Peptides against a protein of PDB entry 3ESW. Designs and how they scored, part 43

Target 1, 322 residues: chain A of PDB entry 3ESW
Amino acid sequence: NNIDFDSIAKMLLIKYKDFILSKFKKAAPVENIRFQNLVHTNQFAQGVLGQSQHLCTVYDNPSWHSIVLETLDLDLIYKNVDKEFAKDGHAEGENIYTDYLVKELLRYFKQDFFKWCNKPDCNHCGQNTSENMTPLGSQGPNGEESKFNCGTVEIYKCNRCGNITRFPRYNDPIKLLETRKGRCGEWCNLFTLILKSFGLDVRYVWNREDHVWCEYFSNFLNRWVHVDSCEQSFDQPYIYSINWNKKMSYCIAFGKDGVVDVSKRYILQNELPRDQIKEEDLKFLCQFITKRLRYSLNDDEIYQLACRDEQEQIELIRGKTQ

## One batch from the design tools (peptide; aimed at target 1 I314)

Design b2_p20_7_s2 (made by RFdiffusion4, then SolubleMPNN; from b2_p20_7, 11 letters changed)
Fold by OpenDDE base, seed 2:
Parts: sequence; structure tokens; C-alpha cells
Structure b2_p20_7_s2 (fold): chain B 322 residues (1-322), chain A 20 residues (1-20)
Amino acid sequence: as target 1 above (322 residues)
Amino acid sequence: LKELQRQLELINKYLEKLKE
């Protein structure tokens, strides 16, 4: 009996696909109840949900992408990408070209486009006067600042002229294209939008211990790649825990297609207690939100994403950057 | 995690066989 191994393999693949797809079907009533109870009883879960409602979707705005592309010096960017791509002897390869693009965007953003703002310059005294600025505290936005999704405004007094300078913490990334300055929040916010504007799969990574960065999915490397605009860092997930000796508890990645606990990628040492939520509940929460984000996708899209998710989970468990 | 690992191992074995 020639076992038609091909037929069996096809049948197994179909059954496996169906099994995977079954996991992404509409949440059972019991799962909805569990989710509601978790979000209502656990503050960390509520925070993750709140972040997902914003971060998973806000960057998927075609009008914003157009504004970004119109604002950036694309000629310079692509010139530099082409130059670096040519040096490595690669004549063709769209997948690897994208890695060079992201590296150039990191360079361009940090070196040519955006500025770190620990303290603002004095609005009266002009450039390079931040050394004269004393923080007075924070206040709510004024009427103008409120137009640009500003949650807080840092207030500074100039020691030289005595004038007050406002540093609004804008959450509108389009406003950040104008202001061209900020801290890790503004950097990551705008840079996430920039990467998205080039059609990349991007996640916003939130660290509970007051840092944020990006991941993009490299088709060349076939994995999520660490990207930090503040550090001009590409594929260096170890920089926080090892180089900075940073203590961390949670790193959560937010993307259009899912929410993922990526703590294992970044927390290599100095792990803080993970006491904000039960591990099982966090896993459930991320999976539940991910399912919701994928409800509109077709079966093939769901399956491809599920395969990607599983590959990422393998990577995170093995700790081997292939 | 153990079950996921088991499933992933099965998938990897399957993928390896498909490359063969």
C-alpha cells in the first residue's frame, strides 16, 4: 500500500491550519468574561489595554504617512541607502535593502532630523541656552498646545533673562515633524510613524521602566529586529540590560497585528520582579488583544501571522538570535 | 510553555522534513 505521503502531508497541513485558525475565532463567552474581569481588577492589564487601543492603530494613518514622506529628505535617504547597499556588493535584494533603509533612517533621524531635548532652549535667549534653564514643574496644556494631543507641559525658567519657556510634551507625531525635538517618548513616537510610512511592519515597545523603542520585522532576517532611534541602534536588544545595566520587569510590543510580551528579548539580566500581573493572565491578555486585532483578517493572513508568532516565540525561548 | 514548545518542536520537525 503506497502510502501517498503527499496526500497525508496535505491533509495534515489542512488540519493544522484549521487548528491554528480555530484559535483566532471569536472569543468564547468565557474568554470575554475573563478578559473583562482581568481589565477591571488588574491595573497593569488595564494599562496594557489602554496602550493597545492607541499604539496598535494610531500609526496606520495613510494621511500621516504622506505628510512624513513629504517632510523627509527622501533623496538624501535613498542616496545613502544605495551607497551603503552598493558597498557590500549586493546588486539586488529588496529584503536586505530594507535593512539598509532602516539603518539609514536611524542615522538620518538622529543626525540630521530630530534633536534630543533634555531641557529646552530659552525662547527669548535663543539657541544653546538650555544650560540656563531651571525646571519649575509641569502643568496642563494651553489652548494651542491642546490641539496637538499634549498631555503635559514642562515649565522652565531662564536663569539669564527670567522668562518662562514651555516644553509641551506633544503626542501628535505630525506636530513632532515641526518641533523636531523631544525625549525618548517623542523620538519613538515619531520614528515609529516614520518606519510605518515606508510600509514596514513596526511595533512600539513599551518598557515599564521608562523607556520606549521600536521593532521592525525584517524580511531579510525573518524576525523582529530591535530598533532604537535615540541610540541609532539596530539589532542590539542587549543594550539596555547589558550596556546600560538597566533593571527591567516588562517589555510589551504593540503592533497593528498584535500585542506581544517581548521581555525575554531585552531583559537579559537584572530582571525586576514581575509582580504586576500573573504570567498566565498577561499571556491571556496579549493573546486576547491580538485576537481582536486580527478579527478582520482573512484565514490566510491569520495563518501567516500565527506562523510568524510561533517563530518569534521559538526565538524568545531559545535566546538565539539566528 | 511546555505544550507550546512541544508544538513548536513538532512544527520544526515537520518543516525540516519539508526541506528534505
Scores: peptide ipSAE 0.017, ipTM 0.449, DockQ to the pose 0.073
OpenDDE base, seeds 1, 3, 4, 5: peptide ipSAE 0.015, 0.010, 0.014, 0.011; ipTM 0.489, 0.468, 0.459, 0.475; seed 5 fails the geometry check

Design b2_p20_7_s4 (made by RFdiffusion4, then SolubleMPNN; from b2_p20_7, 13 letters changed)
Fold by OpenDDE base, seed 5:
Structure b2_p20_7_s4 (fold): chain B 322 residues (1-322), chain A 20 residues (1-20)
Amino acid sequence: as target 1 above (322 residues)
Amino acid sequence: EQELLQQLELIKKLLEELKK
């Protein structure tokens, strides 16, 4: 009885693929009812849905990618990547080149391209005058600012000249290529678009406790990698909980192919109460939105993404990011 | 759930090795 192990393995792989694909079929009526009830009754669920409708698709704009690539100093970027790859990367294979690219983009963005803006400089007094600026509050955008998806404008008065300076909080990442300044929101928004413009798999991570960052899927490491443009940080998910001693409750990742609770990657200590939604309802919500995002994909794409999802879930359960 | 995911990962790896 030569057990044809090869035939058994092939049959099991086929059945496994069919099982995985069956999970991504169109939602049953009962699941649709559960979803509708959840987003209408739970404010946190409604917020996650609202964010997914924007963040999962907004960066998949080929026209924006072209504008980004035309704006960046690609010669400098690739020169630096090639230099670092030639030193250390050639022995590790071609897939590591993308990790070097992301690291250089982090450097370039923070050091050469974008500026942190705690307070704006005075429009009248010029550069290095932010110390003289007093916040007066926030207001809605004017007619010009409203063209660039501006929800809020921070207003400052100069203590030296008495003039008013406006700091519009633009959500249009193309406008941010011009202004080249902001806080964590503007940094993460534009940097997410930059990474997408290089054809990378990127997620936008929202933290309930007023921070945002990215994740990049490294083909070399075969996992999602923490990326924070504000901190020039690559693969350091511990920086918030350990280095900053930040208290956190939820971290949700938004990508074109899914919505994932990544809290376990970043919340290592000082966990705040997760009281905004039931854990089973949050899992259901993320899975339901993820299914919707994948409805147009073919069976092979669905299967590959499902395999990545399973690997990530195992990683998050084991607590081994490194 | 954790044990099941670990078992599925192991089974998948074993099946991929047997397919080669």
Scores: peptide ipSAE 0.022, ipTM 0.569, DockQ to the pose 0.076
OpenDDE base, seeds 1, 2, 3, 4: peptide ipSAE 0.018, 0.021, 0.020, 0.019; ipTM 0.534, 0.567, 0.566, 0.535; seed 2 fails the geometry check

Design b2_p20_8 (made by RFdiffusion4)
Pose (drawn by RFdiffusion4):
Structure b2_p20_8 (pose): chain A 322 residues (1-322), chain P 20 residues (1-20); non-standard residues A184 YCM
Amino acid sequence: as target 1 above (322 residues)
Amino acid sequence: DTEEELQLERINSYLESLSE
């Protein structure tokens, strides 16, 4: 009995596919209550549910993608990307070009395109002039800025001239292309859209302790890569937990293909208690949403995606890539 | 090699789900 593994191996891969294609089916009403209900037991759940709705489908928008592309200096971007591919791009330029592109986009976005804003500059006084602005609080948007999905307008008084500069907080990323300024919040909104506009596979990562950033899929490193525009950072998920010494509890990724707990990638010390939701319920929550996000996908798509997800679980469950 | 390792990991995961 030379026991045939290659037979048994080839067999199972077949059986596994059925197990997978079955998992991403239906929404049998049994687990549906578990969902519609959990979203009332717990707000951390409603939180994730709400954000999944604002953040997964939203950046897949050709109209937007095109405007961003018109607006960005592609000649400049691709020239530099090409210049860096020139100083050899790995023996295997095996989709490495995509990585060099993301890196250059980070540079352009930071060094060139967008600008940070704590207090705003005075609208009537010069440009470099923010530390003589004392804030008078926040209020609703006026008629104009109401168009751009704005909730709060922070208003400021200039002690040197008396005029009031205002700093609307927009969510319409196309509006940000114009204003070209803001904090993580909008820096991240626009940068996610920018990444999506090059057709990259992109995600919005949300840290409960007030920071947001991106995840991009590097086919070259065939895994998700941490991208933070504010810090012009490429593959440095430790940056928050270690470099900054920031204490964190949860990290959640959002995208067209799914919602995933990516905490383990980032919260690698200074761990805060995860006391917001039964861990079992969170797993369920993401799975149900990810499953819902895929009803209209075909079998080949449902499967190839589920494997990428699995590859990611092992990466997180373990302590490393591969 | 890496493709074979991935296939093995999927088979092991499937067998663990059957055992449950």

Design b2_p20_8_s1 (made by RFdiffusion4, then SolubleMPNN; from b2_p20_8, 11 letters changed)
Fold by OpenDDE base, seed 3:
Structure b2_p20_8_s1 (fold): chain B 322 residues (1-322), chain A 20 residues (1-20)
Amino acid sequence: as target 1 above (322 residues)
Amino acid sequence: DEKKLLDLELIKRYLEELKK
């Protein structure tokens, strides 16, 4: 009897689906106890949980998406995307359009929309006066700054006029649409919201060594793609470890559908000690939070996301961006 | 077929988990 390998594969995939769905059922009491103990005893775990409670859901705000789309020059953006798609996109299929969109958004954001702010301009002397600014330290927000989720304000003195200029570090991405300036935190925060506003699957990547960036799920490439708005970078996960020779220990991705340790994608060399948490506990933590984020999803959605998770894990093990 | 390769890897992982 000729072994019908296709029939066997289909049967095994059905069993695999059932197995996966069984893992995404409500957490057992023992898992809840393990999670609570881990979060209460490990500061890194507590930090990951705290970040997940914000970063996994904050960008899923339809009102914010509308404000973003009303603020951006959509005519310019789509004109440029359509132009690039018309050259080469038809040969690659319709799904590549979103890759062109993300690349244009990277260009638009860096070149036309947002500015890097190492030091603020002097409020009294005007534009291009940042060279005259001396840092005095940081303080808490005032009453006005506190309205825009400001945790800290950097204080600068102008060497020319002696006046004080405040640089509030706003965490409200809608306020950043007004200010149009910041460092990696402000860039990544607003750019994550921008990508989400186009209906894209986006994760916020936190690196313990003081950098942040995005990942976009490309339907064309069928994988998570590195996206750094500061660098205008698309699909260059190596830039930190190789180009910058940056030493890193942890990279954690936060999205609406999950929390994932993506360190293997970005830490290619110069790895720092991973001593903040046991590897098995970090894996458990990310899986547990991911499971909670998916509690409201149906069986088909859970299965599709689980397949995507497994594909990503295979990619991360093989070290090949397919 | 990228889909077929993925399916095979998923099946492999499933079988590995069943052995645990």
Scores: peptide ipSAE 0.249, ipTM 0.841, DockQ to the pose 0.746
OpenDDE base, seeds 1, 2, 4, 5: peptide ipSAE 0.060, 0.205, 0.063, 0.147; ipTM 0.718, 0.825, 0.730, 0.782; seeds 2, 4 fail the geometry check

Design b2_p20_8_s2 (made by RFdiffusion4, then SolubleMPNN; from b2_p20_8, 10 letters changed)
Fold by OpenDDE base, seed 2:
Structure b2_p20_8_s2 (fold): chain B 322 residues (1-322), chain A 20 residues (1-20)
Amino acid sequence: as target 1 above (322 residues)
Amino acid sequence: SKELEQQLELIKKYLEELKK
């Protein structure tokens, strides 16, 4: 009895695909009730939902992508990428080129384009005067600042001239292309948009302990890669826990196709209590939001993404970046 | 192939889920 292994394998793959697809069907009424109850009763869940409503979709704006590409020195960027790619001599394929592109974008963004702003320069005294600035607190945006999705304005007084300088915390990434300064929030916001503008698969990673960064899906590495624009860091997820000795509780990745708890990638030591939500409820929440984000996708897209998700989960459990 | 290994691992996980 020649067991037709090929037929069995095909049948198994079909059944597996159907099973996976069944998980991404429209949420059952009971799941909707659970979701509604969770977001109404748990503040952390509500926060994750709120972030997902913004971060999962805001960067998928073709108009913004065009503005970004028109603003960046693409000639310099591609020249540098080509130069570094040529040095590898044995690297072949577009997939590897994209990793070089992301590395150059990290360099370009930090070295040539954007500025870290702990304190603003005095608007009256000019450049390199931030040392003279005393924080007075924060206030709401004025009418002009409000045009650029500004929730908070930090107020500084110059110790030299006594004038007030406003540092609006803009959330409009297009405005950040103009201002070219900020902290981790502004850096990550604009850099996420930049990466998206090159057609890359990118997630925004929110850490509860006041840091944010990106993940890029490397087709070459076939995994999500840590990317921190502030640090010019590529594939160094350990920098927070190990190098900074940072204590962390939650890292949540927000992308167009899903919301994923990526805490295991970044929280390698000094884990803080995960007491904001039950683990089962967080898992449910992320899965539920992910399902919603995928409702318009076809079965093949859903299946491919689900396979990617499972590969990521395996990676996160094994702790080995393959 | 690395891809085949990954697929086999996913299938293994599926089979484990079916046993539950």
Scores: peptide ipSAE 0.030, ipTM 0.609, DockQ to the pose 0.631
OpenDDE base, seeds 1, 3, 4, 5: peptide ipSAE 0.029, 0.030, 0.025, 0.028; ipTM 0.633, 0.613, 0.549, 0.634

Design b2_p20_8_s3 (made by RFdiffusion4, then SolubleMPNN; from b2_p20_8, 11 letters changed)
Fold by OpenDDE base, seed 3:
Structure b2_p20_8_s3 (fold): chain B 322 residues (1-322), chain A 20 residues (1-20)
Amino acid sequence: as target 1 above (322 residues)
Amino acid sequence: KELLEQQLELIKKYLEELKK
């Protein structure tokens, strides 16, 4: 009997689909108890949950997407994308075009749109006066700054004129479209919103060791791609561990469809102790939050996302960016 | 072909999970 390998493969895929869908059913009472206990007893788990409640949904705002698209020089962006796309003559069509778009958005954002702010300019002395600024510390926001989700304000004194300049650390990305300056937090926050405004699948990556960046899901590469707006970096997950020799313990990705421990993508050497939570508890936490984020999705959407998750997990085990 | 290879890797992972 000729083994119909195609029939066997189809049957295995059906069984696999049913198995995957069974994992995404409503959480059992025991899973809810485990989750509640973990979040109440482990500070790191509580932090991951708190971040997920914000970062997984905040960027899915159509009104913000419209404001972003109205603020960017779309004519310049698409002109540059079209120019680079035309040079390489790719047969891959629309899928590779999106990679060119993300690369141009990285260029545009760093070179034309946003500025790094180590220290603010003096409000009295004007532009290019940051060298004269001495930090005095931080304080809470005033009544005006509080309107833009400001948690802290850095205070600086000008060595030249003696005046005080405030540098509010705004978490409202729409306010960042006006201010056009910040550090890694402001850069990643606004750039995540920018990518989302183009309809892209984007995750916000939090590193415990005081850095943040994005991941973009490339339909061309069929994987999550490292994106750092501060570095104008596309698909260079090694830059932190290798180029910077940065020591890291945790990298957690937050997206609308899930929360994923992506530490294996970025922590290639100089790994710090992972002592904040048990590995099995972190895995459970991320899976549980991901399951909740997908409760409204249909079986086909759940299956497609689960296939993507499994591909990512295989990639992370193999240590090969394909 | 790439889709088939991806599906085969998923099936392998599924079989490994069923053995646990």
Scores: peptide ipSAE 0.024, ipTM 0.588, DockQ to the pose 0.703
OpenDDE base, seeds 1, 2, 4, 5: peptide ipSAE 0.019, 0.021, 0.020, 0.019; ipTM 0.557, 0.575, 0.487, 0.581; seed 5 fails the geometry check

Design b2_p20_8_s4 (made by RFdiffusion4, then SolubleMPNN; from b2_p20_8, 12 letters changed)
Fold by OpenDDE base, seed 2:
Structure b2_p20_8_s4 (fold): chain B 322 residues (1-322), chain A 20 residues (1-20)
Amino acid sequence: as target 1 above (322 residues)
Amino acid sequence: SELLKQQLELIEKYLEELKK
């Protein structure tokens, strides 16, 4: 009996695809009830939901992408990418070129474009006067600042001239293209938009312990790659746990196609208690939000993403980033 | 897609193991 292994393989693939697709169908009433109860009873779950409603979609704005591309020195960026790509000499194709692009964008953003702002310069005394600035606290935005999604304004007094300088914490990334300064929040916000503007698959990673960064899906490496604009870091997920000796509890990645607990990629040591939510409930929450984000996708897109998700989960379990 | 190819390869490997 010649078992038609090809026919069996095809049948298994079809059944497997159908099984995977079945997981991404519209949530059952019981799942909706569980979700509603979870977000109403668990503050961390409500926070993750709230972040997903913003971070998963805000960067998918074609008008913003155009403004970004018009603002950046694309000639310099591509010149540098082409130069580095030419040095590698390997015809590894278009896929590796994108990794060089992300590396150059990291360089360009940190070295040429954006500025770290612990304290603002004095508006009266001019450049390089931040050392003279004393924090007075924070207040709400004024009428002008409120136009640019400003949640808080840090207030500083100049020790030299006595004048007040405002440092608005803008959440509008288009305003950040103008201001070109901030902390990890502003850096990651604008840099996420920049990467998205090049058509890249990007996630925003939120760490509960007051840091944020990106992940880029490298087609060359066939995985999610750590990207930190503040650090000019590419594929160094260990920098927080190992180099900084940072203690962390949760790292959650927010992308257009899903919400993923990526804690295992970044929390390599000094893990803090994960006491904000039950692990099963967090897993359910991320899956439920991910399912919602994929409701408009076709079966082939859903299947491809589900396969990518499975590969990522295997990677996260095996610890094989290297 | 490279992913479908990898899954096919995994299934092929699994089928090869089942032949054993």
Scores: peptide ipSAE 0.020, ipTM 0.500, DockQ to the pose 0.125
OpenDDE base, seeds 1, 3, 4, 5: peptide ipSAE 0.017, 0.022, 0.017, 0.016; ipTM 0.498, 0.505, 0.455, 0.443; seed 3 fails the geometry check

## One batch from the design tools (peptide; aimed at target 1 A9 L12)

Design b2_p21_1 (made by RFdiffusion4)
Pose (drawn by RFdiffusion4):
Structure b2_p21_1 (pose): chain A 322 residues (1-322), chain P 21 residues (1-21); non-standard residues A184 YCM
Amino acid sequence: as target 1 above (322 residues)
Amino acid sequence: EENEELKEKVEELEEKIKELE
């Protein structure tokens, strides 16, 4: 009995595909209650649910993608990307070009395109002039800035001239292309959209302890890569937990293809208690949403995606890549 | 060597199917 593994191996892969295609089916009403209900037991759940709605579908918008592309200096971007491919791009330039592009976009965005804003500059006094602004709080948007999905307008008084500069907080990333300034918040909104506009596979990562950033899929490293525009950072998920020494509890990724707990990638010391939601319920929550996010996908798509997800679980469950 | 690799692959696939059950 030379036991045939190749036979048994080829067989199973077949069986596995059925198990997978079954998993991503229906929404049998049984687990539906578990969902509609959990979203009332717990607000961390409503939190994730709400964000999934604002953040997964939103950046897939050709109208926007095109405006961003018109607006960005592609000649400059691609020239530099090409210049860096020139100083050899790995023996296997095996979709490595895509990585060099993301890196250059980070540079352009930071060194060139967008600018940070704690207090705003005075609108009437010069440019370099923010530390003589004392804030008078926040309020609703006026008629004009209401167009751009704004909730809060921070207003400031200039002690040197008396005029009031205002700093609307927009969510319309197309508006940010114009204003070209802000904090993680909008830096990240626009940068996610920028990444999506090159057709990259992109995600919005949300840390409960007030920071947001991106994840991009590197076909070259065939895994998700941490991208933080504010820090012009490429593959440095440790940056928060170690370099900054920031204490964190949860990290959640959002994208067109799904919602995934990516905590393990980032919260690698200074771990805070995860006391917001039964861990079993969180797994369920993401799975149900990811499943819901894929009803209209076909079998080949449902499967190839589920494998990528699995590859990611092993990466996170373990301590490393591969 | 080949048979050991195929055996490890069959074990991995069986574990995945059990997790899905």

Design b2_p21_1_s2 (made by RFdiffusion4, then SolubleMPNN; from b2_p21_1, 10 letters changed)
Fold by OpenDDE base, seed 5:
Structure b2_p21_1_s2 (fold): chain B 322 residues (1-322), chain A 21 residues (1-21)
Amino acid sequence: as target 1 above (322 residues)
Amino acid sequence: SRKKKLKEIVEELKKKIEELK
């Protein structure tokens, strides 16, 4: 019996595709009950759900993308990308151009566009006066600040002139295009929007231990790549655990197509207790939210994303981040 | 459509690079 290995392989591929697609069908009643119970009984699960409702969709705004592209110095950015691509990129194929673009956007954002703000400058004394600023605490936004999704305003007094300076913590990334200053939250928020404005596949990574960054899906590397705008870092997931010796428990990535626990990519040592949720429940939660985000996709899109997800899971298990 | 925009940008940039050579 000539075992038609090609026919068997084709049948296996069809069955595998059908199996994958079956996982992304509408949730069974039992899964809905499990999900509802989990988010009502577990505070961490409720937090992940709440973040997913915002972070997975907020950056998919075509109007915002247009405003970003009109605000950035695209001529400078592309000139620099072209310069680096002309040196190395022609030999490695067209997909590497996007990696050069992300690297230039990191450079441009940190060096030319955005500013780190530990303390604001005094509104009265002018530039380079932050050293004279004393924190008085935090307040709610005023009527003007409230228009730009501001939850908190840090208040500072100038030791020289005695005037009060307000530092609103804006969550509206369009407002951040004007203010051009902030900490890790503002940096990551606006930089995520910038990357999305170029049509890139981007996730927002939340770390429980008060840090945030991005991931970009590189078509050249065929994987998710660590991107930190604050650090001008590309593909250096080890910087937190190794370079900073940071202790961490959870890193959760939020994208338009899914929510993924990416802790294994970033927590290489000094792992804190993962006691906020059962591992099985976290896995279920992320899969359930991901399923919901994909309900409008066709079978081919679902299959392609599922294949990408499997490769990512293999990468995370093997620890093969170079 | 979004992949198209990046591809179009890359193609335009490639053309500009060739014109500068």
Scores: peptide ipSAE 0.017, ipTM 0.402, DockQ to the pose 0.014
OpenDDE base, seeds 1, 2, 3, 4: peptide ipSAE 0.008, 0.000, 0.006, 0.015; ipTM 0.400, 0.375, 0.393, 0.433

Design b2_p21_1_s3 (made by RFdiffusion4, then SolubleMPNN; from b2_p21_1, 8 letters changed)
Fold by OpenDDE base, seed 4:
Structure b2_p21_1_s3 (fold): chain B 322 residues (1-322), chain A 21 residues (1-21)
Amino acid sequence: as target 1 above (322 residues)
Amino acid sequence: SRKEELKKIAEELLEKIKKLE
């Protein structure tokens, strides 16, 4: 009996697809109760939910993408991408071009576009006067600053002229296109939007220990790639744990298609206690939010994303980027 | 052989299913 292996394989693939799709069906009442109880009783869970409500969708704004693309020196960016791409002997149309684009965007953003701001320059004394600035503390935004999603304003006094300089911590990434300065929060916020504006699949990674960065899904590497705009870093997830010797407990990635605990990618040593939530509850929470984010997707989209998720989970378990 | 390829795919799928359970 010639076993029609093609037919069996097709049938297995169909059953597997159906199995995967079944996991993304509407949450059972018991799951909804578990979710509600978790976010009401666990502050970390509530925080993850709150972040997901913003970070998963805020960057999917076509109007913002247009403003970004109009603001960036696209001619310079693509010129540099094309130059480096050609230098390495790649043919046009290869998926690797996008990796070169992200690398150039990292370069452009750090070197040409955005500035790190430990302390602002004095508004009166001008450029390169930050050394003369003394922090006085933080206050709420004024009426103008409040227009740009500003929660906090750092106040500095100039030791030279005595004038006060305000450093608003804007959360509006469009305002950041104007101000072109900040710390890790502003850097990651605007850079996430920049990457999204090029049509890239991007996640915002929140680390509990006061750092934030991006992940980009490389079609060439077929995986999520670490991207840190502050560090001009591409595919160096080890920099925090190894190079900085940073102690960390949680790294959570927020994207339009899901929320993922990516701690295993970044926490390679010096792990802090993961005591904010039970591991099972965190896994449940991320999966539950991910299901909600995918609720409107078709079966093929859900299946493709699930395949990507499986590959990522395998990567995270094995501790090796394959 | 196509048979071995399909067997590998089936084994990989079975392993994936087992890991998801």
Scores: peptide ipSAE 0.020, ipTM 0.470, DockQ to the pose 0.540
OpenDDE base, seeds 1, 2, 3, 5: peptide ipSAE 0.016, 0.020, 0.017, 0.015; ipTM 0.469, 0.521, 0.474, 0.426; seed 3 fails the geometry check

